# Peptides against a protein of PDB entry 6UG1: the designs that were tried, part 130

Target 1, 304 residues: chain A of PDB entry 6UG1
Amino acid sequence: SNEERKRRKYFHMLYLVCLMVHGFIRNEWINSKRLSRKLSNLVPEKVFELLHPQKDEELPLRSTRKLLDGLKKCMELWQKHWKITKKYDNVGLYMRTWKEIEMSANNKRKFKTLKRSDFLRAVSKGHGDPDISVQGFVAMLRACNVNARLIMSCQPPDFTNMKIDTSLNGNNAYKDMVKYPIFWCEVWDKFSKKWITVDPVNLKTIEQVRLHSKLAPKGVACCERNMLRYVIAYDRKYGCRDVTRRYAQWMNSKVRKRRITKDDFGEKWFRKVITALHHRKRTKIDDYEDQYFFQRDESEGIPD
Target 2, 301 residues: chain A of PDB entry 6UG1 as posed
Amino acid sequence: SNEERKRRKYFHMLYLVCLMVHGFIRNEWINSKRLSRKLSNLVPEKVFELLHPQKDEELPLRSTRKLLDGLKKCMELWQKHWKITKKYDNEGLYMRTWKEIEMSANNKRKFKTLKRSDFLRAVSKGHGDPDISVQGFVAMLRACNVNARLIMSCQPPDFTNMKIDTSLNAYKDMVKYPIFWCEVWDKFSKKWITVDPVNLKTIEQVRLHSKLAPKGVACCERNMLRYVIAYDRKYGCRDVTRRYAQWMNSKVRKRRITKDDFGEKWFRKVITALHHRKRTKIDDYEDQYFFRRDESEGIPD

## One batch from the design tools (peptide; made by RFdiffusion4, then SolubleMPNN)

Design b2_p20_6_s1 (from b2_p20_6, 9 letters changed)
Fold by OpenDDE base, seed 3:
Structure b2_p20_6_s1 (fold): chain B 304 residues (1-304), chain A 20 residues (1-20)
Amino acid sequence: as target 1 above (304 residues)
Amino acid sequence: MALSEEEKKIIEEMINYAFS
């Protein structure tokens, strides 16, 4: 019905705000000065120097290569720190079906909310789910004065899916779900004037994204619980930016149709949400990023 | 998703702001 379409749209909007606020709060928690002091001790001086290379005026690419090597070594150090990777409780922050949402409303499962103190302890001990691990990795890079962003792929229920029953293939559902991350890192490369993508936990990869990312879900089974629609970046200065354009190959043709921003009302609403979570002034980094997004929009073209 | 009471308040404020 038209009423059910409206209900699903509004529930999607509410759920998206909840996820974006969660990302904001986790970004505040990883700015903890107590945690920062502990995590800086995980990074040897030689690795710190690689993270902060001198500008090579002859070949700026040499400076970028040093930064990439420093980030690789930081991933290796982080793997040594992280002792216990817990499985997600149920589906974590991956996408729920509409049926699962309706069933969960009846089952008041007291989800034990992770407190700030418990999160900081989990990161400090190296014990937690993959999302906590990525968030801790961002905290370690920030402790080393690296301009690292927390990235969150927000997974609200698909308001464009009007099917009642999505028969999820049972046996591999968890494996396919966790094949691609929900949280990752971006690091500012001041030499190339680009964001470097870092997945320290899931794919254990570093990318300079051009047209596509390895972090973008591929295949039907992986996309059932992880649809690339809302990739939100949270920086150390409480900036909040939509960076979906970086990871979406087909933003205009495919991704936009699955977003609330497909219409003027949804675009205005989503801009209000981003503005409310964006607590810093604009910088030259934002100008370079917007220029990159513009070039990506021009190169994709308008779908016929 | 288990929201904290702080998360719920921020959500309510953001909803009110978004629909105002």
Scores: peptide ipSAE 0.044, ipTM 0.724, DockQ to the pose 0.663
Fold by OpenDDE base, seed 1:
Structure b2_p20_6_s1 (fold): chain B 304 residues (1-304), chain A 20 residues (1-20)
Amino acid sequence: as target 1 above (304 residues)
Amino acid sequence: MALSEEEKKIIEEMINYAFS
């Protein structure tokens, strides 16, 4: 019905706000001074120096290469620190079906909220789910004075899916779900004036995204619980930015149609949500990023 | 996901702000 379409749209909006606020709070927790002191001790001086290379005036690319090597070594150090990767409870923060939401509304399951103290302990011990691990990695880089962002791929239910029965086949569902991350890291390269993408946990990869990312879900089975629609960046200064354009090859032709921002009302609403979560002044880094997004938008073109 | 009371409050504030 038209009413059910409206209900799903509003529920998607509410769920998206909840996810974005969750990302904001996790970003605050990883700024813990107590955690920072513990995690800085994981990084040897030689690795710290690689994270903070001098500018090579002859070849700035040499400085970027040192930073990339430092980030690679940080991923290796993080893997040594992380002792236990827990499976997600149910689907974690991956996308739920409408049926699962309706069934969950009927089941008064007391979700256990992870407290800040429990999170900090989990990161400090190296015990937790992949999301906690990524968040802890961002905390370690921030402890080393690296300009690292927490990235969250928000997975609200698909309001464009009007099917009632969206039963997913059970057996491979978890493997396909976790094939691509929900959380990752971005690091500012001051030499190239670009964000470097770092997945320390899932794909264990560092990339400089040009047209497409390795972190973008591919294939029907992977996209059932992980649709790239809302990639939100949380920085160390409580900045909040939509960085979906970096990871979406087909933003205009495909991704926009699955976003609340497909219409003017949704665009204005989503801008209000971003503004409410953005607690810092604009910087030159934001200018370089917006220029990159503009160039990516022009290069994609308007969908025919 | 059980939201903390802090998360609920922030969400309520954001909902109120976004729909005001």
Scores: peptide ipSAE 0.058, ipTM 0.738, DockQ to the pose 0.681
Fold by OpenDDE base, seed 4:
Structure b2_p20_6_s1 (fold): chain B 304 residues (1-304), chain A 20 residues (1-20)
Amino acid sequence: as target 1 above (304 residues)
Amino acid sequence: MALSEEEKKIIEEMINYAFS
């Protein structure tokens, strides 16, 4: 019905706000001064120097190469620190079906909320799910004075899916679900004026995204619980930005149709949500990023 | 995940802000 379509749209909006607020709070938690002091000790001076190369005036690319090598070594150090990767409880922050949402509303199961103290302890011990591990990695880079963002791929239920039963019965459903990350890192390259993408936990990759990312889900089974729609960046100064354009090859043709921002009402609403989570002034980094997104929109063109 | 009380409060504030 038209009513069910409206209900699913509003529930999607509410769920998206909940996810974006969760990302904001996790971003505050990883700014903990106590955690920062502990995690800085994991990074030896030689690796710290690679994270902070001098500008090569002859060839700025040499400075970027040093930063990339520093980030690779940080990823290796993080793997040594992280002792236990726990499985997600159920589906974690991956996309739920409408049936799973309805069934969960009937089950008054008090989900155990992870407290800030428990999170900080988990990161410090190297024990937790992949999301806690990525968040801890961002905290380690911030402890080394790196301009690192926490990236969250928000997975609200698909309001464009009007099917009643979307039961995912596959034995491999968990493996397909966790094939691509929900959380990752971005690091500002002051030399190239670009964000570097870092997945320290799942794919264990560092990339400079041009047209496509390795972190973008591919294949039907992987996209059932991980649909690239809302990639939100949280910086160390409590900035909040939509960075979906970086990771979406087909933003205008495919991704936009599955976002609340497909219409003017949804665009205005989503801008209000971003603005409320954005607690810093605009910077020249934001100008370079917006220019990159503009060029990506022009290069994609209008879908036929 | 269950929302913390802090998350619930921020969500309520965000909803009010977004629909105002």
Scores: peptide ipSAE 0.042, ipTM 0.723, DockQ to the pose 0.725
Fold by OpenDDE base, seed 2:
Structure b2_p20_6_s1 (fold): chain B 304 residues (1-304), chain A 20 residues (1-20)
Amino acid sequence: as target 1 above (304 residues)
Amino acid sequence: MALSEEEKKIIEEMINYAFS
């Protein structure tokens, strides 16, 4: 019905706000000064120097290569620190079906809320789920004075799906679900004026995204619980930005149709949510990023 | 439209998860 369509749209909006607030709170927790002091000790001086290369005036690309090598070594150091990767409880922050939402109402599943103290202990010990591990990696880079963002791919239920979802039950469903991350890292390259994408935990990859990312879910089975729609960046200064354009090859033709921002009401609403979570002044880095997004929109064109 | 009691519980769980 039209009523059910409206209900699913509003529930999607509320769920999206809850996810975006979760990302904001996790971003605050990883700014812990106590955690920062502990995690900086994991990075040897030689690796710190690679993270902070001098500007090569002849070939700025050499400085970017040193930064990339430093990030690779940090990823290796993080793997040594991280002792226990826990499985997600149920589906974690991956996308729930509408049927699972309807059924979960009957199950008093006490979500075991992870307190800030428990999170900081988990990161410090290297024991937790993949999301905690990525968040801890961002904290380690920030402890080394690297301009690192926490990235979250928000997975609210698909308000465009009006079907009754039947069959997401099985062990293979978990493997397909976790094939692509929900949380990852971005690092600012001051030499190339670009964000570097880092997945330290899942795909263990570093990339300079031009047109497509390895982190963008591909295939029907993977997209059932991980649909690229809302990729939100949280920086060390409590900036909040929609960076979906970086990771979406087909933003205009495919992704926009599945976002709340497909209409003017949704666009205005979503802009208010971003503004409410954005606690810093605009910087020259935001200008370079917006210019890159503009060029990506022009190069994709308007879908016929 | 009023959220179902079910949707309220999920939102409350998500709020609790987000703010915890």
Scores: peptide ipSAE 0.023, ipTM 0.639, DockQ to the pose 0.069

Design b2_p20_6_s2 (from b2_p20_6, 9 letters changed)
Fold by OpenDDE base, seed 2:
Structure b2_p20_6_s2 (fold): chain B 304 residues (1-304), chain A 20 residues (1-20)
Amino acid sequence: as target 1 above (304 residues)
Amino acid sequence: MALSEEEKKIIEEMIKYAFS
């Protein structure tokens, strides 16, 4: 019905706000000065020097290569630090079906709320789920004065899906779900004026995204619980930015149709949510990023 | 449209999860 369509749209909006607020709070927690002091000790001086290369005036690409090598070594150090990767409880922050939402309302499953103190302890010990591990990796890079962002792929229920969902039960469904990350890192390259994508935990990859990312979910089974629609970046200064355009090859043709921003009302609403979570002034880095997104929109064109 | 009592509980759980 038209009523059910409106209900699902509204529930999607509320769920999206809750996810974006969660990302904001986790981004605040990883700015802990106590955690920063502990995590900086994991990075040897030689690796710190690679993270902060001098500008090569002859070939700026040499400086970018040193930064990339430093980031690779940081991923290796992080793997040594991380002792226990816990499985997600149920589906974690992956996308729920509408049927699962309806059924969950009947089950008083107390979400175990993770307190800030428990999070900081989990990161310090290297014990937690993959999301806590990625968040801790961003904290380690920030402890080394690297301009690292926490990236969150927000997975609200698909308000465009009006079908009755089948129950996605089984061990294979979990493997397909966790094939692509929900959280990752971006690092600012001051030499190339670009964001570097880093997945330290799931795919263990470093990318300079031009047209497509390895972190973008591919295949029907993986996309059931992980649809690339709302990729939100949280920086160390409490900036909040929609960076979906970087990771979406087909932003205009495919991704936009599954976003609340498909209509003018949804665009205005979503802009208000971003503005409410964006607690810093605009910088020259934001200008370079917006220029890159503009060029990507022009290059994709308008879908016929 | 009012949220169902079920949807309110899920939102309250998600809010608690978001702020915890």
Scores: peptide ipSAE 0.023, ipTM 0.633, DockQ to the pose 0.069
Fold by OpenDDE base, seed 5:
Formats: sequence, structure tokens, C-alpha cells
Structure b2_p20_6_s2 (fold): chain B 304 residues (1-304), chain A 20 residues (1-20)
Amino acid sequence: as target 1 above (304 residues)
Amino acid sequence: MALSEEEKKIIEEMIKYAFS
């Protein structure tokens, strides 16, 4: 019905804000001064120097190469620190079906509450799920004064799916679900004026995204619980930005149709949500990023 | 994922606001 379509749209909007607020709170928690002091001790001076290379005036690319080597060594150090990777409880923050949502509303499941103290202890010990691990990695880079931001791929239920039964059939559902991350890192390269993408936990990859990312879900089974729609960046100064354009090859043709921003009402609403979570002034980094997004929109063109 | 008590409170406030 038209009513059920409206209900699913509003529930999607509410769920999206809850996820974005979760990302904001986790971004605040990883700014903990106590955690920062502990995590800085994991990074030797030689690795710190690679993270902060001098500007090579002849070839700025040499400075970028040092930064990339520093980030690679930080991933290796983080793997040594992280002792226990827990499985997600149920589906974690991956996308739920409408049936799973309805069933969960009826079941008064006591969700265990993760307190800030428990999170900080988990990161410090190296014991937790992959999302806690990524968040801790961002905290370690921030402890080394790196301009690292937390990236969250928000997975609200698909309001474009009007099927009554949305049950997912498949023995490999968990393996396909966790094939691609929900959380990752971006690091600002001051030499190239670009964001570097870092997945320290899942794919264990560093990339300079031009047209597509390795972190973008591919294949039907992987996209059932991980649909790239809302990739939100949280920086160390409490900035909040939509960076979906970086990771979406087909933003205009495919991704936009599955976003609340498909219409002017949804675009205006989503802009208000981003603005409410954006607690810093605009910088030249934002100008370079917006210019990159503009060039990506022009190069994709308007879908026929 | 386990929500904090702060996250639950924000969600409850947002739910109240959305259905008021």
C-alpha cells in the first residue's frame, strides 16, 4: 500500500539517524585522551616519522610514499595488538530485513548495552568485534597526530524493498555479510590533497580511490546486508560529511535511487541531519574534497 | 551492535519527537 511505503520510508529515516548518531558517539569515544596516551605507545618513533614526512619540494609523491609505508606499518602493528576478533552478535550493524525488524519489535530482547568504559577497555586490550577494532585503529592514528577520520557505511533497511517477506535464504549468509566492512578509515594526504582509504581489519588494504574502491560491495549475496548508500565520515574535530560519492562508481545511475536523497524533500532532510552532526568550520580540505566529488559527478554523467 | 545508554536515550527522544 501507499501507507506501507510511507511507513518504511519514515522508519528508514529514523534508523539512518540512529546509525549516524552511533557513528558520531563512537567518533567521540575514540578521541579519549586516556586511550590516546595508551595507543601512541604502540607506534615506534621510526613509524611516527613515516606518518609525518617532510615535504619533498622536488617530488611530493615521495612524501606520499612515506605516508603510505607508515600506514602499512601501522596496520601491521594493529594486527599484533588485536588479540581477539569476536563475531558480530546476529548481524551487527549490517542491514536487517523488514521481517527481522518486525520480529525484533515483538521480542523484548535485552540488548546488552556497551558503555564507553567497556569500549575503551576492549580497544586497550585488543578484544572486540571488527567495528571496535577499526575504531581503535582510527584512535591510534589520531594519537599519532594523523588526520584520520572514521568512515561508517550506514545500513538502514531498504525502503525501496516493498516485499512483505524479505527473509534471506543462505547457508553462507554470515560469510557473505562480513566480506566487506561497515567501518573503515580515511587519512588526509596533505601532499596529494586527497583522502587515502584504509581498511586495517577486513581486507587489510590501503588505496587511493580514483573511480572505484575495493571496499564497495560486489555481488548479489554481499549486497543483501551491505548496500553502499550512506558512507559517512567523522573527523577528529567532529566534522560529519557524506563521502558516498568516493566509493560509489554509479552514484547517479544506481545508488541515488536507493537513498532518501532521491527526491528534493529527502535531500533537504538529509542535509539537515548532516548539518546537525557537523560541529566544525569548513576548511580547505573540504574544498578539495568537494572539487573531487564534483569532478566525479561530471565524469559519471547523467544516466539515460 | 550493542547501543550505549546515551544512544538509547537519544533514540527514545527521537522516536518521541517523530511520533508526537
Scores: peptide ipSAE 0.025, ipTM 0.688, DockQ to the pose 0.413
Fold by OpenDDE base, seed 1:
Structure b2_p20_6_s2 (fold): chain B 304 residues (1-304), chain A 20 residues (1-20)
Amino acid sequence: as target 1 above (304 residues)
Amino acid sequence: MALSEEEKKIIEEMIKYAFS
């Protein structure tokens, strides 16, 4: 019905706000001074120096290469620190079906709460789910004075899916679900004036995204619970930015149609949500990022 | 789901409201 379409749209909006607030709170938790002191001790001086290369005036690319090598070594150090990767409880923060949401409303299943103290302990011990691991990695880089962002791919239910039964076949569902991450890291490269994408946990990859990311879900089965629609960046200064354009090859033709921002009302609403979560002043880094997004928008073109 | 108690309450209230 038209009413069910409206209901799903509003529930999607509400769920998206909760996911974005979750990302904000986790970003605050990883700024813990106590955690920072512990995690800085994981990084040897030689690796710290690679994270903070001098500017090579002849060839700035040499400085970027040192930073990339430092980040690679940090990923290796993080793998040594992380002892236990727990499976997600149910689907974690991956996309739920409408049927699963309805069943969850009827079932008084108490969600298991993770307190800030438990999170900090989990990161410090190296015991937790992949999301906690990524968040801890971002905390380690921040402890080394690296400008690292927490990235969250927000997975609200698909309001464009009007099917009544949205049940998913169970057998490979978890493997396909976790094939691509929900959380990852971005690191500012001051030499190239670009964000470097770092997945320390899932794909264990570092990339300089040009047209497409390795972190973008591919294939029907993977996209059932991980649809690239809302990639939100949380920085160390409580900045909040939509960085979906970086990871979406087909933002205009495909991704926009699945976002609340497909219409003017949704665009204005989503801008208000971002503004409410953005607690810092604009910087030159934001200017370079917006220029990159503009160039990516022009290069994709308007879908005919 | 590793949500705070506050996030959990908000989501539970929202789910109830959206399906009431």
Scores: peptide ipSAE 0.027, ipTM 0.693, DockQ to the pose 0.242
Fold by OpenDDE base, seed 3:
Structure b2_p20_6_s2 (fold): chain B 304 residues (1-304), chain A 20 residues (1-20)
Amino acid sequence: as target 1 above (304 residues)
Amino acid sequence: MALSEEEKKIIEEMIKYAFS
């Protein structure tokens, strides 16, 4: 019905706000001064120097290569620190079906809420799920004075899916779900004026995204619980930005149709949510990023 | 449009999850 379509749209909007607020809160927690002092000790001086290369005026690419090598070594150091990767409870922050949402309302599953103190302890010990591990990695880079963002792929239920029963094939569902991350890192390259993508936990990859990302879900089974629609960046100064354009090949033709921002009302609403979570002034880094997004929009074109 | 009581409960759970 038209009523059910409206209901699913409003529920999607509210679920999206809850996810974006969760990302904001986790970004505050990883700014803990106590945690930063502990995590800085994981990074030896030689690796710190690679993270902060001198500007090569002759060949700026040499400075970027040093930064990339420093980030690779940080990823290796993080793997040594992280002792226990827990499985997600149920589906974690991956996308739920409408049926699972309706059934969850009846089942008072006490979501064990992870307190700030328990999170800081988990990161400090190297014990937790993949999301906690990525968040801790961002905290370690920030402790080394690296301009690192926490990235969250928000997975609200698909308001465009009007099917009642999406029978997800049970056996491989978890493996297909966790094939691509929900959380990752971006690092500002001051030499190339670009964000570097870092997945320290899932794919264990460093990428300079041009047109395609390895972190973008591919294949039907992986997209059932991980649909790239809302990739939100949280920086160390409490900036909040939509960076979906970086990871979406087909933003205009495919991704926009699955977003609340497909209409003027949804666009204005979503801008208000971003503005409410954005607690810093604009910088030249935001100008370079917006210029990159503009060039990506021009290169994709408007689908006929 | 008023959210159903079921949707309100799920929202309350998600709010609890988001703020936890």
Scores: peptide ipSAE 0.022, ipTM 0.632, DockQ to the pose 0.066

Design b2_p20_6_s3 (from b2_p20_6, 7 letters changed)
Fold by OpenDDE base, seed 4:
Structure b2_p20_6_s3 (fold): chain B 304 residues (1-304), chain A 20 residues (1-20)
Amino acid sequence: as target 1 above (304 residues)
Amino acid sequence: FALSEEEKEIIKKMIEYAFS
């Protein structure tokens, strides 16, 4: 019905706000001074120097290569720190079906909320789910004065899916679900004036995204619980930005159709949400990023 | 997905702001 379509759209909007607020709070928690002091001790001086290379005036690419090597070593150090990767409770922050949402509303399951103290302890011990691990990695880079963003791929229920959800077969679904991350890191490269993508936990990869990312879900089974629609970046200064354009190859043709921003009302609404979570002034970094997104939109063109 | 009390309060304010 038209009413059910409206209901699913509004529920998607509310759920998206909840996810974006969760990302904001996790970004605040990883700014903990107590955690920063502990995590800085994991990074040797030689690795810190690689994270902060001098500008090579002859070949700026040499400075970028040093930064990339420093980030690789940080990823290796993080793997040594992290002792226990727990499975997600149920589906974690991956996309739920409409049926799972309806069933969860009827079952007042006391979900144990992870408190800030429990999070900080989990990161400090190296014991937790993959999301906690990625968040801790961002905290370690921030402890080394690296301009690292927490990236969250927000997975609200698909308001464009009007089908009655058939039972997802449980066991194979988890492997396909966790094939691609929900959280990752971006690091500002001041030399190339670009964001470097870092997945320290799932794919264990560092990439300089041009047209597509390895972190973008591929295949039907992986896309059932992980649809690239809302990739939100949280920086150390409480900036909040939509960076979906970086990771979406087909933003205009495919991704936009599955976003609330497909219409002018949804675009205005989503801009209000971003603005409410964005607690810093604009910087030249934002200008370079917006120029890159503009060029990517022009290069994709209008879908035929 | 379990929300802390802090998350619930921020979400409430965000809903009030975003749907006003």
Scores: peptide ipSAE 0.236, ipTM 0.838, DockQ to the pose 0.748
Fold by OpenDDE base, seed 2:
Structure b2_p20_6_s3 (fold): chain B 304 residues (1-304), chain A 20 residues (1-20)
Amino acid sequence: as target 1 above (304 residues)
Amino acid sequence: FALSEEEKEIIKKMIEYAFS
């Protein structure tokens, strides 16, 4: 019905707000000064120097290569620090079906809330789920004075799916779900004026995204619980930005149709949500990023 | 989704703001 379509849109909007607020709070927790002091000790001086290369005036690309090598070594150091990767309870922050949502309303499962103190202890010990591990990696880079963002791929239920029963049956459902990350890192390259994508935990990859990312889910089974729609960046100064355009090859043709921002009402609403979570002034980094997004929109064109 | 009391309060304010 039209009523059920409206209900699913509103539920999607509320769920998206909850996810974006969760990302904001986790971004605040990883700014802990106590955690920063502990995590800086994981990075040797030689690796710190690679993270902060001098500008090569002849070939700026040499400075970017040093930064990339420093980030690779940081991923290796992080892997040595991280002792226990816990599985997600149920589906974690991956996308739920409408049936799972309806069934969960009837089951008052006491979800054990992770407190800030428990999170900081988990990161410090290297014990937790993949999301906690990525968040801790961002904290380590920030402890080394690297301009690192926490990236969250928000997975609200698909309001474009009007099917009642979307029961995801299968023994491999967990493997397909966790094939691509929900959280990752971006690092600002001051030499190339671009964000570097870093997945330290799942795919263990570093990318300079131009047109496509390895972190973008591919295949039907992977997209059932991880649909690229809302990729939100949280910086060390409590900036909040929609960076979906970086990771979406087909933003205009495919991704926009699955977002609340497909219409003017949804666009205005989503801008209000972003503005409420964005607690810093605009910078030249935001100008370079917006120029890159503009060029990507022009290069994709308008879908026929 | 287990929310802290802090998360619930921020979400409440965010809902009030975003749906106003």
Scores: peptide ipSAE 0.215, ipTM 0.829, DockQ to the pose 0.780
Fold by OpenDDE base, seed 5:
Structure b2_p20_6_s3 (fold): chain B 304 residues (1-304), chain A 20 residues (1-20)
Amino acid sequence: as target 1 above (304 residues)
Amino acid sequence: FALSEEEKEIIKKMIEYAFS
């Protein structure tokens, strides 16, 4: 019905706000001064120097290469620190079906809320799920004065799916779900004027995204619980930005159709939500990023 | 997902702001 379409749209919007606030709070927690002091001790001086290379005026690419090597060594150090990777409880923050949402409303399961103190302890011990591990990695880079963002791929239920039963059948559902991350890191390269993508936990990869990312989910089974729609960046100064354009090859033709921003009402609403979570002034970094997004929109063209 | 009391209060304010 038209009423059920409206209900699913509003529920998607509410769920998206909850996810974006969760990302904002986790971004605040990883700014903990106590955690920062502990995590800075994991990074040797030689690795710190690679993270902060001098500007090579003749060949800025040499400075970028040092930064990339520093980030690779930080990933290796983080793997040594992390002792226990826990499985997600149920589906974690991956996308739920409409049936799972309806069933969960009836089951008053007291989900144990992870408190700030428990999170800080988990990161310090190296014990937790992959999301806590990525968040801790961002905290370690920030402890080394690196301009690192926490990236969250928000997975609200698909309001474009009007099926009554949306049950997912399959024994490999968990393996397919966790094939791609929902949290990762971006690091600002001051030499190339670009964001570097870092997945320290899942794919264990560093990339300079041009047209496509390795972190973008591919294949039907992987996309059932991880649809690239809302990739939100949280920086160390409490900036909040939509960076979906970086990771979406087909933003205009495919991704936009599955976002609340497909219409003018949804675009205005989502801009209000981003603005409310964005607690810093605009910088030249934002100008370079917006210019990159503009060039990506022009290069994709208008969808047929 | 389980929300802290702080997250619930922020979400409440965000809902009020975003749907006003």
Scores: peptide ipSAE 0.239, ipTM 0.840, DockQ to the pose 0.757
Fold by OpenDDE base, seed 3:
Structure b2_p20_6_s3 (fold): chain B 304 residues (1-304), chain A 20 residues (1-20)
Amino acid sequence: as target 1 above (304 residues)
Amino acid sequence: FALSEEEKEIIKKMIEYAFS
């Protein structure tokens, strides 16, 4: 019905706000001074120097290569620190079906909220789920004065799915779900004027994204619980930005149709939500990023 | 997904702001 379509759209919007606020709070927690002091000790001086290369005036690419090598070594150091990767409880922050949401509303399951103190302890010990591990990795890079963002792929329920029963087929559901991450890192390359994508936990990859990322879910089974729609970046200065354009090859033709921003009302609403979570002034880094997104929109063209 | 009381308060304020 038209009423059920409106209900699902509204619930999607509320759920998206909850996810974006969660990402914001996790970004505050990883700015902990106590955690920063502990995590900086994991990074040897030689690796710190690679993270902060001098500008090569002859070939700026040499400086980028040093930064990439430093990030690779940080990823290796993080793997040594991280002792226990816990499975997600149920589906974690991956996308739920409408049926699962309706069933969960009836079941007042007291989900145990992870407190800030428990999070800081988990990161410090190297014990937690993949999301906690990525968040801790971002904290380690920030402890080394690297301009690292926490990235969150927000997975609200699909308001464009009007099927009553969206039962997902069974046995491989968890493996397919966790094939691609929900959280990752971006690092600002001051030499190339671009964000570097870092997945330290899932795919264990470093990318300079041009047209597409390896972190973008591919295949029907993987997309059932992980649809690339809202990739939100949280920086060390409490900036909040939509960076979906970086990771979406087909933003205009495919991704936009699955977003609340498909219409003017949804675009204005989503801009209000981003503005409420964005607690810093605009910088030249934002200008370079917006220019890159503009060029990507022009190169994709308008969908026929 | 369990929310802290702090998360609930922020979400409440954001809902009020975003749907006003």
Scores: peptide ipSAE 0.235, ipTM 0.838, DockQ to the pose 0.745

